# Designs tried in a protein design run: peptides against a protein of PDB entry 6PSE. Part 1

Scores and structures below are computed, not measured.

Target 1, 78 residues: chain A of PDB entry 6PSE
Amino acid sequence: PSEEEEYARLVMEAQPEWLRAEVKRLSHELAETTREKIQAAEYGLAVLEEKHQLKLQFEELEVDYEAIRSEMEQLKEA
Structure headers, positions and changes below count from the first letter of each chain, unless a header shows other numbers.
Peptide ipSAE was made for these designs. It is ipSAE averaged over its two directions, with the distance scale d0 held at 1.0 Angstrom where the peptide's residues are scored. Compare it between designs on one protein only; published cut-offs may not apply.
The geometry check fails a fold that doesn't show the stated peptide or that is severely misdrawn somewhere.

## One batch from the design tools (peptide; aimed at target 1 I38, target 1 (a further copy) E36)

Design b1_p8_1 (made by RFdiffusion4)
Pose (drawn by RFdiffusion4):
Structure b1_p8_1 (pose): chain A 78 residues (1-78), chain B 68 residues (1-68), chain P 8 residues (1-8)
Amino acid sequence: as target 1 above (78 residues)
Amino acid sequence: LVMEAQPEWLRAEVKRLSHELAETTREKIQAAEYGLAVLEEKHQLKLQFEELEVDYEAIRSEMEQLKE
Amino acid sequence: PPVPSLPP
């Protein structure tokens, strides 16, 4: 019997004391995972923002580069 | 009376929590894998930005060298 | 992200 069918048997045939403990155990597991899930989403938003700021800082540097480059090309007529 | 024959509710709760835990885990993993992708994207962009900085310095110094 | 409810 697989671990899944063994567990299904346990839930349908175990005593209430065991069922109460499993409810309690899963409640802790769910609370912790919900906490981890939330932190992972916050981490995503933070790095998404960092990336956004870096993109702007990059495009700003592109403009400054083009301005200097444009002036140099003009000067090569001298 | 004996509504105490209620292991059926506990069993319903075990199943409900088991499903919620599974979906929460999928959401967590999905969220983590996305976070890693953004880090990888940011890394590529950081490398490109530092390249542009060097090139920018290269032609800021190559000009100004235009000195008369 | 949604937060699931827990029994008391």

Design b1_p8_1_s1 (made by RFdiffusion4, then SolubleMPNN; from b1_p8_1 with P2R S5A)
Fold by OpenDDE base, seed 2:
Formats: sequence, C-alpha cells, structure tokens
Structure b1_p8_1_s1 (fold): chain B 78 residues (1-78), chain C 78 residues (1-78), chain A 8 residues (1-8)
Amino acid sequence: as target 1 above (78 residues)
Amino acid sequence: as target 1 above (78 residues)
Amino acid sequence: PRVPALPP
C-alpha cells in the first residue's frame, strides 16, 4: 500500500492522544510553511521591483545612446 | 482569551471524530500551502534570472555608450 | 521583459 493509504489507515485507527499530537504537528508545519511562502513572495516582489528599476534605467540609456549614435552618424556622413 | 488559546482548548477537549477531521483539514491545507510556497519560489527564481539577463544587457549598452561618447567628445574637441 | 506566468 502507498504511504498515503497507510497514513489514512493510521488516522482512522488512531487514538485521541495520537490525533491531538498530529493536529499540533500539522498546525506547526502549516505555520512554518505559511511563513516560508510569505517570505518567498516578498523576495519575489523585491526582485521584481529591482528589475523594474533596472528596466527604466536601461530604457533611459537606450534613448541617450540612440541620440549620440544618430549625431555621430550625421557627422560621419557630412 | 486569544483565538490560539481557544483553539488549543478545543483540541484538548475534542472528540476523536473532530480530531480526525481536523487532521484531514490541516493535511490538505499544508499540501496546498506547500504547493504555493514552491510556486512562489519558482516565480522569484524566474524574475531573478530575468533581472540578471537585463543587467548583462545594461552593462553591454553602457560599454557601447561610453565608446561612442568618447569618440564624439574627441571629435568635438578637434 | 515580462515575468512568465507559472501555472496555478
């Protein structure tokens, strides 16, 4: 049988004391996993903001580059 | 009393049938939250990779810009 | 560049 089926049987046959302990265990793991999820989301947001700022800087530099490139091209063709 | 204290009392006083249901509920929520955590982590990694590529492009453009700027400056000073 | 969407 699968581990999931074995666990399901265990839960069905378990005594109250084991079940209370399992509720406490799962509650703790859920709280930890929730915190980790939030941290991952916050990290992703921070990186996204950094990428956005970098994109703005890149686009500004592209404008400046094209301006100088165009001026240089005009001077060389004269 | 806090919700946490009330929940703790509920768990201590709960019948086996309620406890089994709570184990099942928490197991389900843990599985979902774990999936969401992984998804958030994968998203953060993807954004980080995109930011890194953008940084490389930005640095390349800076080099090209400085080259043209320097050439233009030399031509104007002649 | 846009961030790719992950499947739900």
Scores: peptide ipSAE 0.120, ipTM 0.848, DockQ to the pose 0.042
OpenDDE base, seeds 1, 3, 4, 5: peptide ipSAE 0.116, 0.111, 0.118, 0.118; ipTM 0.847, 0.847, 0.847, 0.846

Design b1_p8_1_s2 (made by RFdiffusion4, then SolubleMPNN; from b1_p8_1 with P2A S5A)
Fold by OpenDDE base, seed 2:
Structure b1_p8_1_s2 (fold): chain B 78 residues (1-78), chain C 78 residues (1-78), chain A 8 residues (1-8)
Amino acid sequence: as target 1 above (78 residues)
Amino acid sequence: as target 1 above (78 residues)
Amino acid sequence: PAVPALPP
């Protein structure tokens, strides 16, 4: 039997005391996992924002670089 | 009473049938939340890798830019 | 840029 099937049987045959304990366990794990999910999302957002700022800086530098390159090319060809 | 206190009372006074249903509900929510956590983590990792690649490109461009800037400065001062 | 710290 799969672990899922075994667990399902356990839940079906369990006494109220075990079931209450399992509700408490699952509630705790859900709370923790929810917190971790939020933290992961917040981290991802922060990195995304930093990447965006870096992209803006990169694009600005590309513009400046092409300006200088073009000027120098013109000077060398004159 | 807080929602937590009310829920705790509900669990304490609940019949086995309700408790089994609650275990099933919580198990389902935990599974979904876990999946969402993993997805958020994977997304964050992907963005982090992209940011890193962008940083490398930026640093390379900075080197090239400074090289051209320096050459042009020397030409103008000569 | 440095990798940001994981939020609390």
Scores: peptide ipSAE 0.115, ipTM 0.848, DockQ to the pose 0.039
OpenDDE base, seeds 1, 3, 4, 5: peptide ipSAE 0.112, 0.108, 0.110, 0.109; ipTM 0.848, 0.847, 0.848, 0.847; seed 3 fails the geometry check

Design b1_p8_1_s3 (made by RFdiffusion4, then SolubleMPNN; from b1_p8_1 with P2H S5A)
Fold by OpenDDE base, seed 4:
Structure b1_p8_1_s3 (fold): chain B 78 residues (1-78), chain C 78 residues (1-78), chain A 8 residues (1-8)
Amino acid sequence: as target 1 above (78 residues)
Amino acid sequence: as target 1 above (78 residues)
Amino acid sequence: PHVPALPP
């Protein structure tokens, strides 16, 4: 049987004391996993914001680069 | 009492049938939250990779920009 | 640019 099937059998045959302990365990793990999910989301958002700022800087540099490139091209053509 | 304290009392006084149902509920929520955490982490990693690629492109453009700027400066000084 | 540290 799969670990899930074995676990399901254990839950079905478990005494109330074990079930209460399992509820506490699962509640704790859920709380931890929820915090980790939120932290991962916040981290992703922070990286996204940094990427956006970098993109703005990149676009500004592209404008400056094209301006100088165009000026250089004009100087070479004259 | 806090919702947590009330919940704790409910768990302590709950019948085995309710406890089994709660284990199932919490297991399901934990599985969902775990998937969401993984998805958030994967998204954050993808954004981080994109940011890294953008940084490389930015650094390449900075090199090209400084090359043209330097050439332009030399032309203006001559 | 660097990845900022987030509070726990």
Scores: peptide ipSAE 0.125, ipTM 0.845, DockQ to the pose 0.040
OpenDDE base, seeds 1, 2, 3, 5: peptide ipSAE 0.111, 0.123, 0.118, 0.118; ipTM 0.844, 0.846, 0.845, 0.844

Design b1_p8_1_s4 (made by RFdiffusion4, then SolubleMPNN; from b1_p8_1 with P2A)
Fold by OpenDDE base, seed 2:
Structure b1_p8_1_s4 (fold): chain B 78 residues (1-78), chain C 78 residues (1-78), chain A 8 residues (1-8)
Amino acid sequence: as target 1 above (78 residues)
Amino acid sequence: as target 1 above (78 residues)
Amino acid sequence: PAVPSLPP
């Protein structure tokens, strides 16, 4: 029997006191997991924003680099 | 009464059939929320890795840029 | 750049 099947049987045969305790347990775990999900999402968003800023800086530097490279090439060929 | 207090009373007064249904509901929501948490974490990790690679590229470009800038400065002053 | 930390 799978753990899921055994758990399902347990729930079906359980007394009200156990069921109330299980509702409480699951409610607590759901609250914690929900908080963790939100935190993970917020973290991902923060990193994404930082990556975006870094990308902009990188692209700016590429432009500046190519400008100087081109100028230098012209100076060396003249 | 807060929604939490009302829910707590409901659970305390509930029949076994309702409690079993609530356990099933909470179990389902917990499973879904857990999956979503994992997905959020995986996404955050992926973005972090991409950011790291971009940072390395940026630092390499900075080195190359400063090298060319310095060479050009020397050529202009000579 | 540093990775931001989230509050608990």
Scores: peptide ipSAE 0.104, ipTM 0.847, DockQ to the pose 0.041
OpenDDE base, seeds 1, 3, 4, 5: peptide ipSAE 0.099, 0.098, 0.101, 0.103; ipTM 0.846, 0.845, 0.847, 0.846; seed 1 fails the geometry check

Design b1_p8_2_s1 (made by RFdiffusion4, then SolubleMPNN; its pose is not in this set)
Fold by OpenDDE base, seed 4:
Structure b1_p8_2_s1 (fold): chain B 78 residues (1-78), chain C 78 residues (1-78), chain A 8 residues (1-8)
Amino acid sequence: as target 1 above (78 residues)
Amino acid sequence: as target 1 above (78 residues)
Amino acid sequence: SFFEALLA
């Protein structure tokens, strides 16, 4: 039997005291995991925004660089 | 009483059938939330790596830009 | 990183 099937059997055969403890355990783990998920989502969004801002800055710098490069090229070709 | 206290009371007074159902529900939610957490973490890591690479590219461009800017400045000041 | 810690 799979671990899942074994666990299912355990739950089916468990006494109320064990079941209550398991509900408590699962509730705790769910709360923690939910908090971590939310935190990951929030941080991920922040990083995404930072990346976006960096990309905009990069593109602006590319424009400035190309402008100077072009000007320099014109000066050198003259 | 808080929602948490009310839930705790419900668990304490619940019949085994309800408890088993609750274990099943919580296990399912935990599995889903865990999957979502992992997905969020993986995505966040990917974005972080992309941001890092972009930052490196940006810094390289800054160096190139400053080099050309300096060269241009020298030419203009001559 | 924070994300790596979540995956550990």
Scores: peptide ipSAE 0.614, ipTM 0.875, DockQ to the pose 0.817
OpenDDE base, seeds 1, 2, 3, 5: peptide ipSAE 0.611, 0.610, 0.612, 0.611; ipTM 0.874, 0.874, 0.874, 0.874

Design b1_p8_2_s3 (made by RFdiffusion4, then SolubleMPNN; its pose is not in this set)
Fold by OpenDDE base, seed 5:
Structure b1_p8_2_s3 (fold): chain B 78 residues (1-78), chain C 78 residues (1-78), chain A 8 residues (1-8)
Amino acid sequence: as target 1 above (78 residues)
Amino acid sequence: as target 1 above (78 residues)
Amino acid sequence: SFLKALLE
């Protein structure tokens, strides 16, 4: 039997004391996992914002670069 | 009493059938939250990698820009 | 966004 099937059987056959303990355990794990999920989401959002700002800077530099490149090309052909 | 205190009392006084149902509920929520956490983490990592690549491109362009800027300055002073 | 949805 799979671990899942074995766990299901355990839950079905467990005494109330074990079940209460399991509820407590699962509640705790859920709370922790929820916190971690939120933290991961917040981190991802922060990185996304940083990437966006960097993209804007990059695009600005590209414009400036092309301006100088064009001027240089014109001077070389004169 | 707080909702948490009320919930705790409910767990203490609950029948086995309710407890088994609660274990099932919490297990499901934990599985779902875990999946969401992983998804958030994976997304954050992907964005981080994109930002890193963009940073490398930006730095390369800065080098090229300074090279042209310097050459232009030299030509103007000649 | 997905990230915002997770934060809600």
Scores: peptide ipSAE 0.241, ipTM 0.854, DockQ to the pose 0.836
OpenDDE base, seeds 1, 2, 3, 4: peptide ipSAE 0.231, 0.234, 0.239, 0.237; ipTM 0.853, 0.854, 0.854, 0.855

Design b1_p8_2_s4 (made by RFdiffusion4, then SolubleMPNN; its pose is not in this set)
Fold by OpenDDE base, seed 4:
Structure b1_p8_2_s4 (fold): chain B 78 residues (1-78), chain C 78 residues (1-78), chain A 8 residues (1-8)
Amino acid sequence: as target 1 above (78 residues)
Amino acid sequence: as target 1 above (78 residues)
Amino acid sequence: SFLEALLA
C-alpha cells in the first residue's frame, strides 16, 4: 500500500490521544508553512518591484543613450 | 477566551470522528499551502533571475552610455 | 498576481 493509504488507515484506526497529537502537529506545520508561504510571496513581490524599478531606470537610460547617440551621429556627420 | 484557546478546548473535548475529520482537513490545507509556498518560491526565484539579467543589461548599457558621454564631452571640448 | 493573491 502507498504511504498515503497507510496513513489513512492509521488515522482511521488511531486512538483519540494520537489524533489529538496529530491535529496539534498538523496545525503547527500548517502555521509554519503558512508563514513561509507569506514570506516567499512578500519576497517575490519585493523582487518584482525592484525589477520594475530597474526596468524603468533601464528605459530611461536607453532614452538618454539614444539621444546622445543621435546627437553624436549628427555631430560626426557635420 | 481566545480563538486559540477555544480551539484547543475543542480538540481536547472532540470525538474521534471530529478529530479524524480535522486531521483530514488540516492535511489538505497543509498540502495546498505547501504547494503555494513552493510556487511562490519558484516565482520569486524566476523574477530574481530576470532582475539579474536586466541588471546585467543595464550595466552594459551604462558602460556604453558613459563611453559615448565621455566621447561627446571630449568632442565638445575640442 | 499570484503572489498578491497569496497575501490576501
Scores: peptide ipSAE 0.539, ipTM 0.876, DockQ to the pose 0.973
OpenDDE base, seeds 1, 2, 3, 5: peptide ipSAE 0.533, 0.537, 0.536, 0.535; ipTM 0.876, 0.876, 0.876, 0.875

Design b1_p8_3 (made by RFdiffusion4)
Pose (drawn by RFdiffusion4):
Structure b1_p8_3 (pose): chain A 78 residues (1-78), chain B 68 residues (1-68), chain P 8 residues (1-8)
Amino acid sequence: as target 1 above (78 residues)
Amino acid sequence: LVMEAQPEWLRAEVKRLSHELAETTREKIQAAEYGLAVLEEKHQLKLQFEELEVDYEAIRSEMEQLKE
Amino acid sequence: SVYEELFS
C-alpha cells in the first residue's frame, strides 16, 4: 500500500483524538506555509522594483552616452 | 443529543486543510521560482549596465582628450 | 492579495 492509500485509510478509520491532532498539525503547517508564501511574494515585489529602478538608471545612461557620442562624431570634421 | 457522532466533521477538516496546504505550497514555490527568475534577469541587466558605464567613461575620456 | 499582485 502506498503512503497515500495508507493515509486515506487512517483518516477514514482513525479515532477522533487522532483526527483532532491531525487537524491541529495541518493548521500549524498551513499557517507556516502561508507565512512563507507571503514573504516570497514580498521578495518578488522588492526585486521586481529593484530591477525597475536599474532599468531606468540604465536607460538614463544610454541617453548620456548618445549625447557625448553625437558630439564626438560631429567633431571628426575637424 | 449525540451529535457527538462527529468524526465526520474532523475528517472534513483534515481534508480541507490538506488541500489548502497543497495549494499554498504550490503558490509559495511558484512565487519563489519567479523571484529567482527576476534575480537572474537583474543580474544580466546589472552586467550590461556596468558595461555601458565603462564604455561611457571610455568616450568621456577620449573626448576631453580632444584638447586644444 | 500580495501573491496576485506579484503575478498581475

Design b1_p8_3_s1 (made by RFdiffusion4, then SolubleMPNN; from b1_p8_3, 3 letters changed)
Fold by OpenDDE base, seed 1:
Structure b1_p8_3_s1 (fold): chain B 78 residues (1-78), chain C 78 residues (1-78), chain A 8 residues (1-8)
Amino acid sequence: as target 1 above (78 residues)
Amino acid sequence: as target 1 above (78 residues)
Amino acid sequence: SILDELFS
């Protein structure tokens, strides 16, 4: 039998005291997991913003670089 | 009374049938939230890697730019 | 965990 099926049987045969404890356990894990999910999302957004700013800087530098490169190329060809 | 306290009282006074249903509900929500947490983490890691690669490219371009800039400056001063 | 890797 799968772990899922075995757990389902345990829940069906459990006494009220065990069931209450299980509700408490699951509630705690859910709260913790939810907090972690939110933290992960917030971190991801922060990194995304940093990446965006870096991209803008990179594109600006590319423009400046190509300008100088082109000028240098013209001078060398003269 | 807080929602948390009211919920705790409900769990204590609940019948086995309700408790089993609540275990099932919480288990489902936990599984879903866990999946979402993992997805958020995976996405964050992907963006972090992209940012890292962009940073490397940026630093390489900075080196190249400074080389050309310096050469150009020398030529203009001659 | 994957979260530890993300926040490292």
Scores: peptide ipSAE 0.314, ipTM 0.866, DockQ to the pose 0.947
OpenDDE base, seeds 2, 3, 4, 5: peptide ipSAE 0.312, 0.313, 0.303, 0.292; ipTM 0.866, 0.866, 0.865, 0.863

Design b1_p8_3_s2 (made by RFdiffusion4, then SolubleMPNN; from b1_p8_3 with Y3L E4D)
Fold by OpenDDE base, seed 3:
Structure b1_p8_3_s2 (fold): chain B 78 residues (1-78), chain C 78 residues (1-78), chain A 8 residues (1-8)
Amino acid sequence: as target 1 above (78 residues)
Amino acid sequence: as target 1 above (78 residues)
Amino acid sequence: SVLDELFS
């Protein structure tokens, strides 16, 4: 039997005291994992915003670079 | 009583059939939340890598821009 | 960080 099947049997054969303890354990793990999920999502959002701002700065620099490049090219061709 | 206190009472007074159902529910939610946490973390890492590559490209463009700016400044001062 | 814990 798989670990999942063994766990299912354990739950079916367990006494109320074990079941109450298992509910408490799972509730705690769920709360902790939920907080970690939210933190991971918030971190990802923060990095996404930073990347977006960096992209805007990059595009602005590209425009400025092309302006100077164009002026320099004109001077070299005259 | 708070929702937490009410839930704690519910678990203490529950019959085995309810407790087994609650273990199943919490196990399912924990598995789902764990997958979502991992997905959020992987997404955050991917965005972080993209931001890092963009930063490298930005710094390279800054170097090229300063090179052309310096050459242009010299031509205007001569 | 959460990322460091998951991927280390």
Scores: peptide ipSAE 0.221, ipTM 0.857, DockQ to the pose 0.301
OpenDDE base, seeds 1, 2, 4, 5: peptide ipSAE 0.201, 0.207, 0.201, 0.207; ipTM 0.855, 0.855, 0.857, 0.855

Design b1_p8_3_s3 (made by RFdiffusion4, then SolubleMPNN; from b1_p8_3 with Y3V E4D)
Fold by OpenDDE base, seed 1:
Structure b1_p8_3_s3 (fold): chain B 78 residues (1-78), chain C 78 residues (1-78), chain A 8 residues (1-8)
Amino acid sequence: as target 1 above (78 residues)
Amino acid sequence: as target 1 above (78 residues)
Amino acid sequence: SVVDELFS
């Protein structure tokens, strides 16, 4: 039997006291996991915004670099 | 009474059949939320890695840019 | 886990 099947049997054969305790345990874990999910999402969004800002800076530098490179190339060819 | 207090009373007064159903419901929601948390974390890590690679490229371009800028400055001063 | 360390 799989772990899932074994757990299902346990739930079906359990007394009310065990079931109440299990509801409390699961409720706690769900609340914790939900908070962690939200935190993960918020962190991901923050990093995404940082990456976006960095990309804009990079693109600006590329433009400046190509301008100087082109000027230098022209001067060396003359 | 708060929603939490009302829910606690419901759990304490519930019959075994309701409790088993609640365990099943919570287990399902926990599994789903756990998957979503992992997905959010994986996405955040991927973006972080992308940002890191971009930062390395940016720093390399800065070095190249300063080299050309310095050379250009020297040539214009001569 | 690494996930928990980063986002918990």
Scores: peptide ipSAE 0.237, ipTM 0.856, DockQ to the pose 0.386
OpenDDE base, seeds 2, 3, 4, 5: peptide ipSAE 0.228, 0.220, 0.234, 0.201; ipTM 0.855, 0.855, 0.857, 0.853

Design b1_p8_3_s4 (made by RFdiffusion4, then SolubleMPNN; from b1_p8_3, 4 letters changed)
Fold by OpenDDE base, seed 2:
Structure b1_p8_3_s4 (fold): chain B 78 residues (1-78), chain C 78 residues (1-78), chain A 8 residues (1-8)
Amino acid sequence: as target 1 above (78 residues)
Amino acid sequence: as target 1 above (78 residues)
Amino acid sequence: SIVDKLFS
């Protein structure tokens, strides 16, 4: 039997005191995991916004660079 | 009383059948939340790596831009 | 969820 099947059997055969303790344990783990999920999402969003701003700056610099490059090329070829 | 206190009282007074159902519910929610946490973390890491690569490209372009700008300025002032 | 927001 899998660990999942064994756990399911345990839950089915468990006494109320064990079940109450398990509810408490699972509630705690759920709360912790939920906080971690939120933190991960918030961090990811922050990085995404930073990347977006950086991309905008990069594109602006590309435009400026191409303008100067073009002007320089024209001056050298004239 | 807070919702948390009310829930705690419910758990303490609950029958085994309700407790088993609650264990099942919490187990399911924990599994889902865990999966979402992992997905958020993986996404955040991917974006972070993309941002890092973009930053490197940006810095390289800045160097190239300053080189051309400086050369252009020298040519115009001479 | 906030995760859905991140992936949007």
Scores: peptide ipSAE 0.301, ipTM 0.863, DockQ to the pose 0.785
OpenDDE base, seeds 1, 3, 4, 5: peptide ipSAE 0.298, 0.300, 0.300, 0.295; ipTM 0.862, 0.863, 0.864, 0.862

Design b1_p8_4_s1 (made by RFdiffusion4, then SolubleMPNN; failed a check: a repeat of another design; its pose is not in this set)
Amino acid sequence: SFFEALLA

Design b1_p8_4_s2 (made by RFdiffusion4, then SolubleMPNN; its pose is not in this set)
Fold by OpenDDE base, seed 4:
Structure b1_p8_4_s2 (fold): chain B 78 residues (1-78), chain C 78 residues (1-78), chain A 8 residues (1-8)
Amino acid sequence: as target 1 above (78 residues)
Amino acid sequence: as target 1 above (78 residues)
Amino acid sequence: SFFEALLE
């Protein structure tokens, strides 16, 4: 049997005391994992925003660069 | 009592059938939350990499921009 | 966004 099937059997045959302990364990792990998920999501949003701001800065610099490049090109061809 | 205390009482007083159902529920939620956490981490890393690449491009453009700017400034002052 | 959807 798979580990999942073995675990399912364990749960089926477990005494109430073990089940209560398992509920507690799972609740704890769920809480921790939920916190980690939220942290990851918040961090991801922050990085997305940073990337967005950087993209805007990059596009602005591209505009400025093209302006100077164009001016330089005009001077060279004159 | 807090919701946590009420839940703790529920677990303490619960019958084995309820406890087994709760273990199943918590296991399912833990699995889903874990998948979401992993997805968030993976996507976060991808966004970080995109940001990093954009940063490198931005820095390269800054170098090019400063080079042209400096050249233009030299021409203007000449 | 994807990340927003993960937030409770």
Scores: peptide ipSAE 0.616, ipTM 0.876, DockQ to the pose 0.921
OpenDDE base, seeds 1, 2, 3, 5: peptide ipSAE 0.610, 0.610, 0.612, 0.610; ipTM 0.875, 0.875, 0.875, 0.874

Design b1_p8_4_s3 (made by RFdiffusion4, then SolubleMPNN; its pose is not in this set)
Fold by OpenDDE base, seed 3:
Structure b1_p8_4_s3 (fold): chain B 78 residues (1-78), chain C 78 residues (1-78), chain A 8 residues (1-8)
Amino acid sequence: as target 1 above (78 residues)
Amino acid sequence: as target 1 above (78 residues)
Amino acid sequence: SFFEKLLE
């Protein structure tokens, strides 16, 4: 049997004391994992927003650069 | 009592059938939450790397822009 | 976004 099947059998045959301990263990792990998930999501969102702002700044600079480049090129060709 | 204390009492007084169901519920939620946490971490890292690459490109463009700007300014002052 | 959905 798979590890999952073995675990399922263990749960079915377990005494109440073991089951209560398992509920406590799983509750603790779930709480910690949930916190970590939220933190990761919040951080990811922040970085995404920063990246977006940086992209806008980059595009603005590209426009300014092309304007000056074009003017400079015209002067050199004259 | 707090909700946490009430839940703890429920677990202590619960029948084996309820406990087994709770183990199953918590196991499922933990598995899903763990997957989401990992996905968030991986995606967050990817966005961070993209932001870093964009920052490097931006800095390179700033250097090029300042070079042309300076040259143009000199021409206008002459 | 992906991250916003995780915060729901």
Scores: peptide ipSAE 0.623, ipTM 0.875, DockQ to the pose 0.750
OpenDDE base, seeds 1, 2, 4, 5: peptide ipSAE 0.620, 0.620, 0.622, 0.619; ipTM 0.874, 0.874, 0.875, 0.874

Design b1_p8_5_s2 (made by RFdiffusion4, then SolubleMPNN; its pose is not in this set)
Fold by OpenDDE base, seed 1:
Structure b1_p8_5_s2 (fold): chain B 78 residues (1-78), chain C 78 residues (1-78), chain A 8 residues (1-8)
Amino acid sequence: as target 1 above (78 residues)
Amino acid sequence: as target 1 above (78 residues)
Amino acid sequence: EEEEERER
């Protein structure tokens, strides 16, 4: 029997007191896991925003680089 | 009474059949939320890696930019 | 740059 099947059997044969305790346990774990999910999502968003800002800076530098490159080319041809 | 207190009372007074159904419900939600947490974490990691690669590219461009800037300064002073 | 999403 798989762990899942054994657990299902346990739930089926459990007394009300055990079932109430299990509801409490699962509720607690769900709350914690939900918090962790939110934290992970918020972290991902923060990093995404940082990446976006870095991308903007990169693009600005590319523009400046091409400007200097073009000027340099003109100077060398003069 | 708060939602939490009302729920606690419901669990306390519920029949075994309801309790088993609630265990099943919570188990399902926990599984889904756990999956979502992992997905969020993996996404955050992926974005972090992308940001890191972009940072490396940015630093390379900075080096190239400074090289051209220096060369141009020398040309203008000659 | 394109952002890669990891699907499950």
Scores: peptide ipSAE 0.036, ipTM 0.828, DockQ to the pose 0.000
OpenDDE base, seeds 2, 3, 4, 5: peptide ipSAE 0.032, 0.036, 0.033, 0.034; ipTM 0.817, 0.827, 0.828, 0.826

Design b1_p8_5_s3 (made by RFdiffusion4, then SolubleMPNN; its pose is not in this set)
Fold by OpenDDE base, seed 5:
Structure b1_p8_5_s3 (fold): chain B 78 residues (1-78), chain C 78 residues (1-78), chain A 8 residues (1-8)
Amino acid sequence: as target 1 above (78 residues)
Amino acid sequence: as target 1 above (78 residues)
Amino acid sequence: REEEERRR
């Protein structure tokens, strides 16, 4: 049988003391995993903001670059 | 009493049938939350990679910009 | 792009 099937059987045959301990364990793991999920989401948001700011800087530099390129082209054609 | 204290009391006084149902519920929620955590982490990694590529492009443009700026400065000084 | 920030 799979690990999941064996676990299901264990839960069905378990005494109340084991079941209470398992509820406690799972509640703890759920709380931790939930915090970790939120942290991961917040980190992703922070990186996204950094990327956005970098994109704005890049676009500004593109504008400046094209301005100089155009000026130089005109200067060379004169 | 707090919700946590009330929940703890419920678990202590619960019958095996309720406890088994609670183990099942918590296991399900833990599995879902774990998947969501992984997804959030993977998304953050993807954004980080995009940011990195953008940074490389930005640095390349900076090099090109400085080259043209320098050339134009020399041309104007001649 | 949106982040998954459920269960806060």
Scores: peptide ipSAE 0.113, ipTM 0.827, DockQ to the pose 0.000
OpenDDE base, seeds 1, 2, 3, 4: peptide ipSAE 0.048, 0.056, 0.057, 0.070; ipTM 0.822, 0.822, 0.822, 0.824; seed 3 fails the geometry check

